# Peptides against a protein of PDB entry 6KZJ: the designs that were tried, part 6

Target 1, 71 residues: chain A of PDB entry 6KZJ
Amino acid sequence: SPDLLSEVSEMKQDLIKMTAILTTDVSDKAGSIKVKELVKAAEEEPGEPFEIVERVKEDLEKVNEILRSGT

## One batch from the design tools (peptide; aimed at target 1 I21)

Design b2_p26_4_s3 (made by RFdiffusion4, then SolubleMPNN; its pose is not in this set)
Fold by OpenDDE base, seed 2:
Structure b2_p26_4_s3 (fold): chain B 71 residues (1-71), chain A 26 residues (1-26)
Amino acid sequence: as target 1 above (71 residues)
Amino acid sequence: SAAQQEALELVMKILKRVEALEKKLK
């Protein structure tokens, strides 16, 4: 739906901002990431769009927990 | 820090998932 697309687009923009903040604020100790593999897995994620959004929100909470607790 | 690095990795993975979803919705 148009409303869901708007929500997803907003999430994307927020994630881009988070990536920029974390990239610029973290030490230069990052290893390489397998982008091709990540794209493949993302494109094949099962479930309806609204279900995928809910899973993403759950995973974002994990990110927040890591940043708060310093896991 | 290690926590920031882990968070960055997860955010990047989630971003790819969201981008894929956006393409499916268009």
Scores: peptide ipSAE 0.688, ipTM 0.933, DockQ to the pose 0.568
OpenDDE base, seeds 1, 3, 4, 5: peptide ipSAE 0.687, 0.686, 0.687, 0.687; ipTM 0.932, 0.932, 0.932, 0.932

## One batch from the design tools (peptide; aimed at target 1 V8 K12 L38 V53)

Design b2_p27_1_s3 (made by RFdiffusion4, then SolubleMPNN; its pose is not in this set)
Fold by OpenDDE base, seed 5:
Structure b2_p27_1_s3 (fold): chain B 71 residues (1-71), chain A 27 residues (1-27)
Amino acid sequence: as target 1 above (71 residues)
Amino acid sequence: SKKAREEALKLVMEILKRLEALEKKLK
């Protein structure tokens, strides 16, 4: 789905910005951050693409909760 | 706290990897 791909791409871009803000590595630059490919990154997450996106959104809420509460 | 930010960063990076994999699947 092109609409789903657009949503995923937008989420990725937003997270890249978050990474730049959260990182303590001053060598990292916004827009140039690359996620290192690991063996785990090659494993396929189970489920349909839309299900994966929903799980990602749930995990992002956990991130937000950590940042808001400090825990 | 610094610890909380580090945990959040770790999670964000893992989510990014998942989204990268998903993009490849969708293309």
Scores: peptide ipSAE 0.554, ipTM 0.907, DockQ to the pose 0.586
OpenDDE base, seeds 1, 2, 3, 4: peptide ipSAE 0.551, 0.551, 0.549, 0.552; ipTM 0.906, 0.908, 0.908, 0.908; seed 1 fails the geometry check

Design b2_p27_2_s1 (made by RFdiffusion4, then SolubleMPNN; its pose is not in this set)
Fold by OpenDDE base, seed 1:
Structure b2_p27_2_s1 (fold): chain B 71 residues (1-71), chain A 27 residues (1-27)
Amino acid sequence: as target 1 above (71 residues)
Amino acid sequence: SEKARKEALELTMKILKQLLALEKKLK
């Protein structure tokens, strides 16, 4: 679905911005990893789209908790 | 905290990878 693809694309961009915000040390892994490298790594991600969506939701919940509580 | 920041960063990168995988599988 083009609408779903657009949503995913926008979310990717948001996550990229988040990595920039959270990176404070030049030695941070995010500072050395390019999106191009992540694309290659993504090929190893298993599961059907709906399964990946569930994992995304789970991890987003964790991130939100950390950002909200600081712990 | 520094620990929280690093954990959030790691999760963020994980989600990004998942989204890239999702995008590929949707095409």
Scores: peptide ipSAE 0.688, ipTM 0.932, DockQ to the pose 0.833
OpenDDE base, seeds 2, 3, 4, 5: peptide ipSAE 0.687, 0.686, 0.686, 0.687; ipTM 0.932, 0.932, 0.932, 0.932

Design b2_p27_3_s1 (made by RFdiffusion4, then SolubleMPNN; failed a check: too like the target's own chain; its pose is not in this set)
Amino acid sequence: SRKEALELVMEILKRVLALEKKLKEEE

Design b2_p27_3_s3 (made by RFdiffusion4, then SolubleMPNN; failed a check: too like the target's own chain; its pose is not in this set)
Amino acid sequence: AREEALKLTLEILKRVEALEKKLKEKL

Design b2_p27_4_s1 (made by RFdiffusion4, then SolubleMPNN; its pose is not in this set)
Fold by OpenDDE base, seed 1:
Parts: sequence; structure tokens; C-alpha cells
Structure b2_p27_4_s1 (fold): chain B 71 residues (1-71), chain A 27 residues (1-27)
Amino acid sequence: as target 1 above (71 residues)
Amino acid sequence: SKEEALKLVVEILKRVLALEKKLKEKA
């Protein structure tokens, strides 16, 4: 649906921004991230889009926990 | 670690990009 696509597109933009920030922060250990390369490497995940979104949100909580705890 | 967080974010981004393509293919 267009609403789900809008949500996913917004998530994408947020993740790109997060990637840029974290890349700079850990630049001594990680090289530059090429978004266009990620697009080419993207592989379709099985399941309904709404289910995939929910799994992604769960995994984002893991990211939030790492950033909050520092470990 | 922040490095691990970055790796996770990148992997999630790949999944989101794939999902976006999937949604654009459907409509």
C-alpha cells in the first residue's frame, strides 16, 4: 500500500542518516558506507511486507539498546 | 559496541531497501 511504502521510505531515510552518523563516529574502525552498493546487494526477504516491517522494528530496538548501553 | 550497532543498521538498511523494491513492484 502507499501508506506502507511511505513508512518504509521514511525508515530508509532515517537509517541512512543513522549510518552516516555512526560511520563518522567509528571511522577509525569502519570505512565509508556506499548506499548505492547496498541497493545492488539488497536481497528480497520472504513474507508479507507488514511482517517484515515488524521484524525490522524489533531489530531496530536491538540497535537502540546498543546505543543506549554503549556496548 | 557502536561498531556492532553500525553493522546492524547497515544490515537493516539493506533489508529496508529490498522491502522498498518489493513494495514498488507490487504497485
Scores: peptide ipSAE 0.666, ipTM 0.919, DockQ to the pose 0.666
OpenDDE base, seeds 2, 3, 4, 5: peptide ipSAE 0.666, 0.663, 0.665, 0.664; ipTM 0.920, 0.919, 0.920, 0.918

Design b2_p27_4_s3 (made by RFdiffusion4, then SolubleMPNN; failed a check: too like the target's own chain; its pose is not in this set)
Amino acid sequence: SLEEALKLVKEILKRVEALEKKLREKA

Design b2_p27_5_s1 (made by RFdiffusion4, then SolubleMPNN; its pose is not in this set)
Fold by OpenDDE base, seed 2:
Structure b2_p27_5_s1 (fold): chain B 71 residues (1-71), chain A 27 residues (1-27)
Amino acid sequence: as target 1 above (71 residues)
Amino acid sequence: ALEEALELVMKTLKRVLALEKKLKEKL
């Protein structure tokens, strides 16, 4: 679906922004994002799109909990 | 910890990139 692809692309952009924000807040960490390297690594992600979506939801839930609680 | 959050965000980004690629391949 073109609409689903658009949503995924938007999510990608949001995550890149989040990475930049969190990196600036974490001192002395090798947090500089290299999208090109992640693109290569992404080619090895197993499973169908629906399976990947479930994994994404799980990790985003964890991220949300950390940022919400501040711990 | 924020370090953990950053790690998870980067992990999620990798998966989203994979998802995007797989969706494009199905179009």
Scores: peptide ipSAE 0.585, ipTM 0.898, DockQ to the pose 0.855
OpenDDE base, seeds 1, 3, 4, 5: peptide ipSAE 0.581, 0.579, 0.582, 0.580; ipTM 0.897, 0.896, 0.897, 0.897; seed 1 fails the geometry check

Design b2_p27_5_s2 (made by RFdiffusion4, then SolubleMPNN; its pose is not in this set)
Fold by OpenDDE base, seed 3:
Structure b2_p27_5_s2 (fold): chain B 71 residues (1-71), chain A 27 residues (1-27)
Amino acid sequence: as target 1 above (71 residues)
Amino acid sequence: AKEEALELVKKTLLRVEALKKKLEKEA
């Protein structure tokens, strides 16, 4: 679906920008992630594309809530 | 909580990238 691809592309760009904003110090206390393992998990995520998108949006809202709380 | 948010963003980005690649193959 070209429409869904466009939406996903936009989401990707937003996430990249958000990552840059949140990662402002090389001394960040943010934990390391195992990229290869997470990539595999992402590729194996169950559900149709539109279902995955909705789950992603849900997680983005969680991010928003965390940042809004200031904690 | 910044750390929690950042981790969630990074994981979500990987999911979006994987989905985008799948959709591109379909298109």
Scores: peptide ipSAE 0.652, ipTM 0.911, DockQ to the pose 0.574
OpenDDE base, seeds 1, 2, 4, 5: peptide ipSAE 0.647, 0.641, 0.642, 0.644; ipTM 0.910, 0.908, 0.908, 0.908; seed 2 fails the geometry check

Design b2_p27_5_s3 (made by RFdiffusion4, then SolubleMPNN; its pose is not in this set)
Fold by OpenDDE base, seed 4:
Structure b2_p27_5_s3 (fold): chain B 71 residues (1-71), chain A 27 residues (1-27)
Amino acid sequence: as target 1 above (71 residues)
Amino acid sequence: SREEALELVKETLKRVLALEKKLRKEL
């Protein structure tokens, strides 16, 4: 649905920002993300979209936990 | 660790991108 697509788009944007923050790239473009490569590498995700979103939310929580704990 | 977080973020982003592609195909 368009609503779900909007939510997913927001999640994508947040993840891109997180990647930029967490990257250890020391090049002149430090903090840059290779989004194009990730897009190409993205394989079909099995399951219904709502199920996939729930899994993504769980992973985001794991990320947040790591960032919050500093471990 | 920060390295673990980065890897998880990248993997999650890949899944999100795959999901986005899936959703766009449904439109």
Scores: peptide ipSAE 0.602, ipTM 0.907, DockQ to the pose 0.694
OpenDDE base, seeds 1, 2, 3, 5: peptide ipSAE 0.600, 0.601, 0.599, 0.599; ipTM 0.906, 0.907, 0.906, 0.907; seed 1 fails the geometry check

Design b2_p27_5_s4 (made by RFdiffusion4, then SolubleMPNN; its pose is not in this set)
Fold by OpenDDE base, seed 2:
Structure b2_p27_5_s4 (fold): chain B 71 residues (1-71), chain A 27 residues (1-27)
Amino acid sequence: as target 1 above (71 residues)
Amino acid sequence: SREEALELVMKTLLRVEALEKKLREEL
């Protein structure tokens, strides 16, 4: 739906900003990430769009917890 | 760790991009 697309697009924008911040802080580790494998995994993620969104939100909360704790 | 956070963010970004593409194709 258009509403879900808007929500997903907003999450994407936030993630891009977070990535930019974290890459400057952890530049040496960014090069070890296998992007090609992650792309394939993302394209093959099972479930309806709303289910995937909920899983993404859970992972975003994990990210926020790490950043708040500083570990 | 911040390394773990970076990996998780990038992984999540790719998932969101794939989902956005799928949703856009439905319109």
Scores: peptide ipSAE 0.644, ipTM 0.916, DockQ to the pose 0.583
OpenDDE base, seeds 1, 3, 4, 5: peptide ipSAE 0.643, 0.642, 0.645, 0.642; ipTM 0.916, 0.916, 0.917, 0.916; seed 4 fails the geometry check

Design b2_p27_6 (made by RFdiffusion4)
Pose (drawn by RFdiffusion4):
Structure b2_p27_6 (pose): chain A 69 residues (1-26, 29-71), chain P 27 residues (1-27)
Amino acid sequence: SPDLLSEVSEMKQDLIKMTAILTTDVKAGSIKVKELVKAAEEEPGEPFEIVERVKEDLEKVNEILRSGT
Amino acid sequence: AREEALSLVRSILKKVLALEKKLSEML
């Protein structure tokens, strides 16, 4: 559905913002368009499986930021 | 910890792009 895509688009923008905060990359050469396209093509599994991995990773980032380790 | 968080955020971004592509194909 379009609502699912819009929520994912908002997540993408949140991650860009997080990248800008965390990076020391001083045209943002650390972000490679070819790597992004390849990753979009090659990430395995259906959406549910990908969402589970994204959730696990976000929980891990949250723990780092909240606890400091 | 900061470098690790950035690495994870960039990894998540690639997974989110693949998710968006798969959802767009399904739609």

Design b2_p27_6_s2 (made by RFdiffusion4, then SolubleMPNN; from b2_p27_6, 9 letters changed; failed a check: too like the target's own chain)
Amino acid sequence: SRKEALELVKEILKRVLALEKKLEEEA

Design b2_p27_7_s1 (made by RFdiffusion4, then SolubleMPNN; its pose is not in this set)
Fold by OpenDDE base, seed 4:
Structure b2_p27_7_s1 (fold): chain B 71 residues (1-71), chain A 27 residues (1-27)
Amino acid sequence: as target 1 above (71 residues)
Amino acid sequence: SEALELVMETLKRVLALEKKLKELEKE
């Protein structure tokens, strides 16, 4: 679905932005550099799309909790 | 940081999702 792909693309973009925000030191450039590595590692992610979506939802909840707490 | 690690992990899963969806579209 093009609509679903668009939504996923937005999620991807948001996460990349978050990565940039959380990466403050040049020594942490591992974050940005790892994006390329993540693309390759993504092929190993198990499960059907609907299963991955559920995992992403859980991850985002955790991310929000961490960001809200400031830790 | 823990937040960064989690974000990166989530990004990996999102990338995987995107790839799977694109592959399904090709079917």
Scores: peptide ipSAE 0.577, ipTM 0.887, DockQ to the pose 0.776
OpenDDE base, seeds 1, 2, 3, 5: peptide ipSAE 0.571, 0.573, 0.573, 0.574; ipTM 0.885, 0.887, 0.886, 0.886

Design b2_p27_7_s2 (made by RFdiffusion4, then SolubleMPNN; its pose is not in this set)
Fold by OpenDDE base, seed 4:
Structure b2_p27_7_s2 (fold): chain B 71 residues (1-71), chain A 27 residues (1-27)
Amino acid sequence: as target 1 above (71 residues)
Amino acid sequence: SEALKLVMETLKRVLALEKKLKELEKK
């Protein structure tokens, strides 16, 4: 679905932005550099798309909680 | 940080989702 792909693309972009925000110095650059590595590692993610979507939703909730709390 | 780690893990899953969806589209 092009609509779903667009939504996923937005999620990806947002997470990349968050990565950049959370990466503050050269010691954290490994986080940003690992994006390329993550692309390769993504092939190992198990489950059907609908299952992954549910996991992502749960992850995003956790991310939001952390960002909101500042921890 | 834990936040960064979680974000990266979430990103990995999103990338996986995107890849799977694109592959399904090709079929």
Scores: peptide ipSAE 0.568, ipTM 0.883, DockQ to the pose 0.775
OpenDDE base, seeds 1, 2, 3, 5: peptide ipSAE 0.565, 0.562, 0.561, 0.563; ipTM 0.882, 0.882, 0.881, 0.882

Design b2_p27_7_s3 (made by RFdiffusion4, then SolubleMPNN; its pose is not in this set)
Fold by OpenDDE base, seed 2:
Structure b2_p27_7_s3 (fold): chain B 71 residues (1-71), chain A 27 residues (1-27)
Amino acid sequence: as target 1 above (71 residues)
Amino acid sequence: SEALELVMKTLLRVEALKKKLEELARE
């Protein structure tokens, strides 16, 4: 679905911006993240794309809460 | 930080989703 692809593209853009904000203080905190394992986990996430989108939206809300609180 | 980890995890999931959708569009 082009609408779903557009939505996912916008989510990516937002997350890139959030990443830039959080990595402004790039330090040893980012180095501890195992990117390779996270990539595999993302690729293996079960469910249809629209279902995965809804789960991602839940986590995006958590991210927003953290950004607002600074935690 | 927990926030950074969550954002990066979410970003990678979104990128994977995008690839899946693009693949479906080519089928």
Scores: peptide ipSAE 0.510, ipTM 0.863, DockQ to the pose 0.572
OpenDDE base, seeds 1, 3, 4, 5: peptide ipSAE 0.500, 0.507, 0.509, 0.503; ipTM 0.859, 0.863, 0.863, 0.860

Design b2_p27_7_s4 (made by RFdiffusion4, then SolubleMPNN; its pose is not in this set)
Fold by OpenDDE base, seed 4:
Structure b2_p27_7_s4 (fold): chain B 71 residues (1-71), chain A 27 residues (1-27)
Amino acid sequence: as target 1 above (71 residues)
Amino acid sequence: MEALELVMETLKRVLALEKKLKELEKK
C-alpha cells in the first residue's frame, strides 16, 4: 500500500530526527553509522507487516511517553 | 530502557516494516 508505505516513511524520518536529538555523540557520522547498522539488522525482524505495525505503534507510544515525561 | 535505545529499536522495526512493504509491492 502506497499510503501505508508513505506513513511508514514518515515514521522513519521522525525516528531519525529523534535519534539525532537524543544522541550525545559529537561525531557528524555517529547517527548515519548507527542507522546504517540498523538497516542491516532490520532484515532479522520477524513477523508480517501487520504484526510489525502493531509492535511499532506500541513502541511509539512508549517513546512518546518517555519524551513527554522525561522518564 | 533509555529513550535513545528505544528509539533506535523502534527505528529498526520501522526499517524492517518498510523493507517488507517494498518487497510486497514488487510482487
Scores: peptide ipSAE 0.587, ipTM 0.887, DockQ to the pose 0.747
OpenDDE base, seeds 1, 2, 3, 5: peptide ipSAE 0.579, 0.583, 0.585, 0.585; ipTM 0.884, 0.885, 0.886, 0.886; seed 2 fails the geometry check

Design b2_p27_8_s3 (made by RFdiffusion4, then SolubleMPNN; its pose is not in this set)
Fold by OpenDDE base, seed 4:
Structure b2_p27_8_s3 (fold): chain B 71 residues (1-71), chain A 27 residues (1-27)
Amino acid sequence: as target 1 above (71 residues)
Amino acid sequence: SEAERQKALELVMKILKRLLALEKKLK
């Protein structure tokens, strides 16, 4: 759905920001992401949308645990 | 720690990949 697509797009942008925060790269390309490479890798992601969402939720929880513990 | 931050980064990249896959499947 358009609403879900919009939400996914927003999440992607947020994650890109997170990579910049989490990376220790001090180069001018700090936080840069090889989007094209990820797009290719994404073609191998199995499962229906709802299954992918569940995996995303699981990994987000793991990220939250790590980041929360660091505060 | 550095290890935890790297783990978080790895997870973020994994999630981003999955979102790209999801986006493609939704279109």
Scores: peptide ipSAE 0.644, ipTM 0.923, DockQ to the pose 0.765
OpenDDE base, seeds 1, 2, 3, 5: peptide ipSAE 0.644, 0.642, 0.644, 0.643; ipTM 0.924, 0.923, 0.923, 0.923; seeds 1, 2, 3 fail the geometry check

## One batch from the design tools (peptide; made by RFdiffusion4, then SolubleMPNN; aimed at target 1 E45 E48; its pose is not in this set)

Design b2_p28_1_s1
Fold by OpenDDE base, seed 4:
Structure b2_p28_1_s1 (fold): chain B 71 residues (1-71), chain A 28 residues (1-28)
Amino acid sequence: as target 1 above (71 residues)
Amino acid sequence: MSPLELVKEILKRVLALEKKLEELEKEK
């Protein structure tokens, strides 16, 4: 579905932005990530799209809890 | 895992999701 693809693509961009915000790297490339390495690692992600979505939602909640509480 | 590491893991899964959806679109 083109609508699902666009939504997932936007999630991807948001996560890249979050990475830049959360990074503690002080190098000249602070906030950058090895996207190509993540793409490579993504090849091993198991499960159907629906299952991956559920895992993503669960882990996003974990991130939210940490950022809100500091723990 | 730190929040940064967790976000990177989520990004990896989202990239996998995107690829799977793209492949499903190709099969149509």
Scores: peptide ipSAE 0.567, ipTM 0.882, DockQ to the pose 0.790
OpenDDE base, seeds 1, 2, 3, 5: peptide ipSAE 0.567, 0.565, 0.565, 0.564; ipTM 0.882, 0.882, 0.882, 0.882

Design b2_p28_1_s2
Fold by OpenDDE base, seed 5:
Order: structure tokens, then C-alpha cells, then sequence
Structure b2_p28_1_s2 (fold): chain B 71 residues (1-71), chain A 28 residues (1-28)
């Protein structure tokens, strides 16, 4: 649905912001992501949307744990 | 993986999700 697509778009923007916060790059392009390369890699991601969501949830939990505990 | 690497991986998967959802909607 268009509503789900908009939610995914918002999540995408939030992840870009998180990348900028977590990056240690101090160059003028700090926080810049090679999105075009990620897009190419994304086209090769296997599985149906539900399967991708489950992997996303798993990795978000990993990130949360690292940021919370420091490890 | 570092938190940054994980976030980049998640972003890549979200991009994949977005594309697949768009394709599904196109076929409806």
C-alpha cells in the first residue's frame, strides 16, 4: 500500500540520519553515503518483503544492543 | 559489524524492501 511505502521511505531517511551520527568521517562529505552502490546491492537482496523485514528487525535489535551496552 | 556497518546494511535492505514494494504495487 502507499501508506506502507511512505513508512518505508521515512525509515530510510531515519537510517540516513543515523549513519551521519555514527560516522567518524570528518571530511567535508561527512555522513555522505554511496547510495547508488547500496541501490545496486539492494537489487540483489533475496527474499520476499516479509523476509527482508525480519532481517531488518534482527539487525536493528543488534544495533540497539550495541548502542545501549557499548558492545 | 560496527553499529555504522550494521546501519548501512539495514539501509541497503530497506532500499531493497522499498523497491520490492514498488514492484508489487505496480503489478496490482
Amino acid sequence: as target 1 above (71 residues)
Amino acid sequence: MSPLELVKKILERVLALEKKLEELLKKE
Scores: peptide ipSAE 0.617, ipTM 0.903, DockQ to the pose 0.838
OpenDDE base, seeds 1, 2, 3, 4: peptide ipSAE 0.501, 0.500, 0.496, 0.505; ipTM 0.887, 0.886, 0.885, 0.888

Design b2_p28_1_s3
Fold by OpenDDE base, seed 1:
Structure b2_p28_1_s3 (fold): chain B 71 residues (1-71), chain A 28 residues (1-28)
Amino acid sequence: as target 1 above (71 residues)
Amino acid sequence: MSPLELVMKILKRVLALEKKLKEEQEKA
């Protein structure tokens, strides 16, 4: 689905922006994103698209809770 | 996990999702 692909691509860009916001220390290597390296690592992610979507939703809820509560 | 680490994990999965969706469209 081209519509779904567009939505996923938009989410990708938003996540990249979020990593920059969450990186407060310029020496924090975890905040240094190399998309090409992540793409290679992503090739090993198991499961069909629907299964990955469900895992993403679960992790997004975790992020929201941490950012809201501070824990 | 820290929020940053978790976001990085999600980003990796989203990149995988994007790749798989592109591959499905190419085969269709």
Scores: peptide ipSAE 0.632, ipTM 0.903, DockQ to the pose 0.827
OpenDDE base, seeds 2, 3, 4, 5: peptide ipSAE 0.631, 0.631, 0.631, 0.631; ipTM 0.903, 0.903, 0.903, 0.903

Design b2_p28_1_s4 (failed a check: too like the target's own chain)
Amino acid sequence: MSPLELVLEILKRVLALEKKLKKEAEEE

Design b2_p28_2_s2 (failed a check: too like the target's own chain)
Amino acid sequence: SRKEALELVMETLKRVLALEKKLQKEAA

Design b2_p28_2_s3
Fold by OpenDDE base, seed 1:
Structure b2_p28_2_s3 (fold): chain B 71 residues (1-71), chain A 28 residues (1-28)
Amino acid sequence: as target 1 above (71 residues)
Amino acid sequence: ARKEALELVLKTLKRVLALEKKLEEEAA
């Protein structure tokens, strides 16, 4: 679905932006984050799209909780 | 807390990238 692809693309960009913000505010980091390396690693993610979507939603909720609570 | 958030964001980004790739493959 083109609409779903568009939504997923937006999610991707939002996460990239969050990554950039968090890396500037975290002292203990291994180094520069390479998105292209994540793309290669993503090829190993198992499951059907609908299963991955559910996992993403769960993770995003956890991210929001951490950022909101500050803990 | 911030480090934990970063790790989780990266994990989520990896999954989103996987999702995007799978959807693109379905569309092809």
Scores: peptide ipSAE 0.598, ipTM 0.898, DockQ to the pose 0.808
OpenDDE base, seeds 2, 3, 4, 5: peptide ipSAE 0.592, 0.595, 0.596, 0.595; ipTM 0.896, 0.898, 0.898, 0.897

Design b2_p28_3_s1
Fold by OpenDDE base, seed 4:
Structure b2_p28_3_s1 (fold): chain B 71 residues (1-71), chain A 28 residues (1-28)
Amino acid sequence: as target 1 above (71 residues)
Amino acid sequence: SLEEALKLVMETLKRVLALEKKLKELAA
């Protein structure tokens, strides 16, 4: 689905931005985001798309809790 | 912690990239 792909692309961009912000906020550990490296690692991600989506939702929920609480 | 959040975000990004790849493959 092109619509789903578009949504996924948006999520990707948002996460990239978040990664950059959090990296600079926490420390200067990573100078830049190695998307290429993550792409390679992504090849090992198991599960069907719907399963991955659920994991993503769970992770984002956890992220949201952390950011909301500031801990 | 924010460090934990960063780890989760990066992990999530990896999964999103995987999702994107899988979706593209399914569309092919």
Scores: peptide ipSAE 0.521, ipTM 0.877, DockQ to the pose 0.814
OpenDDE base, seeds 1, 2, 3, 5: peptide ipSAE 0.518, 0.516, 0.517, 0.518; ipTM 0.876, 0.876, 0.876, 0.875; seeds 1, 2, 5 fail the geometry check

Design b2_p28_3_s3
Fold by OpenDDE base, seed 4:
Structure b2_p28_3_s3 (fold): chain B 71 residues (1-71), chain A 28 residues (1-28)
Amino acid sequence: as target 1 above (71 residues)
Amino acid sequence: AKEEALKLVMETLKRVLALEKKLKEEAA
């Protein structure tokens, strides 16, 4: 659905931002994200889109926990 | 750890990109 697509797009953008920050922080480089390559490498996720989104949200929470803790 | 977070972010991003592609294809 359009609403789900919009939500997924926002999640994507957040992940891109986090990737850029973490890449720069870890590698001390500009950290240009090769989104194009990730799209090509991305394999279809099993399950219904809503279920996948819930799993992604869980993963995002895990990321947030790591980033918040600073460890 | 930063490395762990980066790994998780990258994997999650791949999944999100795959999902977005799927949703766009379904909408087409």
Scores: peptide ipSAE 0.592, ipTM 0.902, DockQ to the pose 0.645
OpenDDE base, seeds 1, 2, 3, 5: peptide ipSAE 0.592, 0.589, 0.590, 0.590; ipTM 0.902, 0.902, 0.901, 0.901; seed 1 fails the geometry check

Design b2_p28_3_s4
Fold by OpenDDE base, seed 5:
Structure b2_p28_3_s4 (fold): chain B 71 residues (1-71), chain A 28 residues (1-28)
Amino acid sequence: as target 1 above (71 residues)
Amino acid sequence: SLEEALKLVMETLKRVLALEKKLKELAE
C-alpha cells in the first residue's frame, strides 16, 4: 500500500533526525548514524512485516519512557 | 539513559528500513 509506504518513510525520516540529535547529546557513545550500513543490516532482519511493526512499537515505547523520565 | 535511547532509536531505524524493503517487495 502506498499509504503504508509513506507512513514508514516518514517514520524513517523521524528516526534519522532523532538519531542525529541523540548522537550529539551523548557524545557519539553509541556511534553516529550510517544509513548505508543500516540498509545492509536491515536485509538480515527476520520476520513478517507485522512482526517487525510490533518490535518497532515496543522499542519506541522504551525510547519514549527514557526521554520522558530523563533516565 | 540517553545512551540507551540512542541505541534503541538506531535499532528501530534498522527495523523500519527492513519493514520498508519488505513492503516494497510485497508491492512488486
Scores: peptide ipSAE 0.521, ipTM 0.875, DockQ to the pose 0.835
OpenDDE base, seeds 1, 2, 3, 4: peptide ipSAE 0.520, 0.519, 0.521, 0.518; ipTM 0.876, 0.877, 0.876, 0.877; seed 1 fails the geometry check

Design b2_p28_4_s2
Fold by OpenDDE base, seed 1:
Structure b2_p28_4_s2 (fold): chain B 71 residues (1-71), chain A 28 residues (1-28)
Amino acid sequence: as target 1 above (71 residues)
Amino acid sequence: SSAREEALKLTMEILKRVLALEKKLKEL
């Protein structure tokens, strides 16, 4: 689905930005994120794309909670 | 911060999953 692909691509860009910010905040020794390397290491997740997106969104909420609460 | 380190780890793992999903969608 082109609409779903667009959404996923936007999520990707947001995640890249988030990781860059977090890397800077966590440690001066943290290396830059190598996106190309992550692409090569990526494995397919079971399930329909829509279902995978929903699971990813749930997991992102967990990340957001950690960042908001510090726990 | 341990919390921020955990958040970074999780975010990178989610990014990996999203990259895989994007690849899958482009192949369909």
Scores: peptide ipSAE 0.648, ipTM 0.920, DockQ to the pose 0.649
OpenDDE base, seeds 2, 3, 4, 5: peptide ipSAE 0.644, 0.646, 0.647, 0.643; ipTM 0.919, 0.919, 0.920, 0.920

Design b2_p28_5_s1
Fold by OpenDDE base, seed 1:
Structure b2_p28_5_s1 (fold): chain B 71 residues (1-71), chain A 28 residues (1-28)
Amino acid sequence: as target 1 above (71 residues)
Amino acid sequence: SPALEEALKLVLETLKRVLALEKKLKEL
C-alpha cells in the first residue's frame, strides 16, 4: 500500500528528528546513532504489520508522556 | 536526565519497529 508506506515514512522521519534532539540533550551518555545497524536489528522484529503498529502506538504514548511531564 | 535517557531509549526502540514495519510493507 503506497499510502501506508508514505505514512510510515513520515513516522520514521519524525523519530529520526526526535533522536537527534534527545541525543544532543543526553550526549554525555548517548553514543552515536547508526541507522544501518538499526535496519539490521529491525529484521528480527516479530509480528505482522498491524501488530507492530500497535506496539509503535503504545511506545509513542510513553514517549509523549515523558516529554510532556518530564517524568 | 534519567527521564530523557528513557525517552531516547523508547524512541530508538520505536524507530527500529518502524523500520521493521516499512520493510515488511515493502515486501507484501
Scores: peptide ipSAE 0.579, ipTM 0.898, DockQ to the pose 0.840
OpenDDE base, seeds 2, 3, 4, 5: peptide ipSAE 0.577, 0.577, 0.577, 0.578; ipTM 0.897, 0.897, 0.897, 0.897

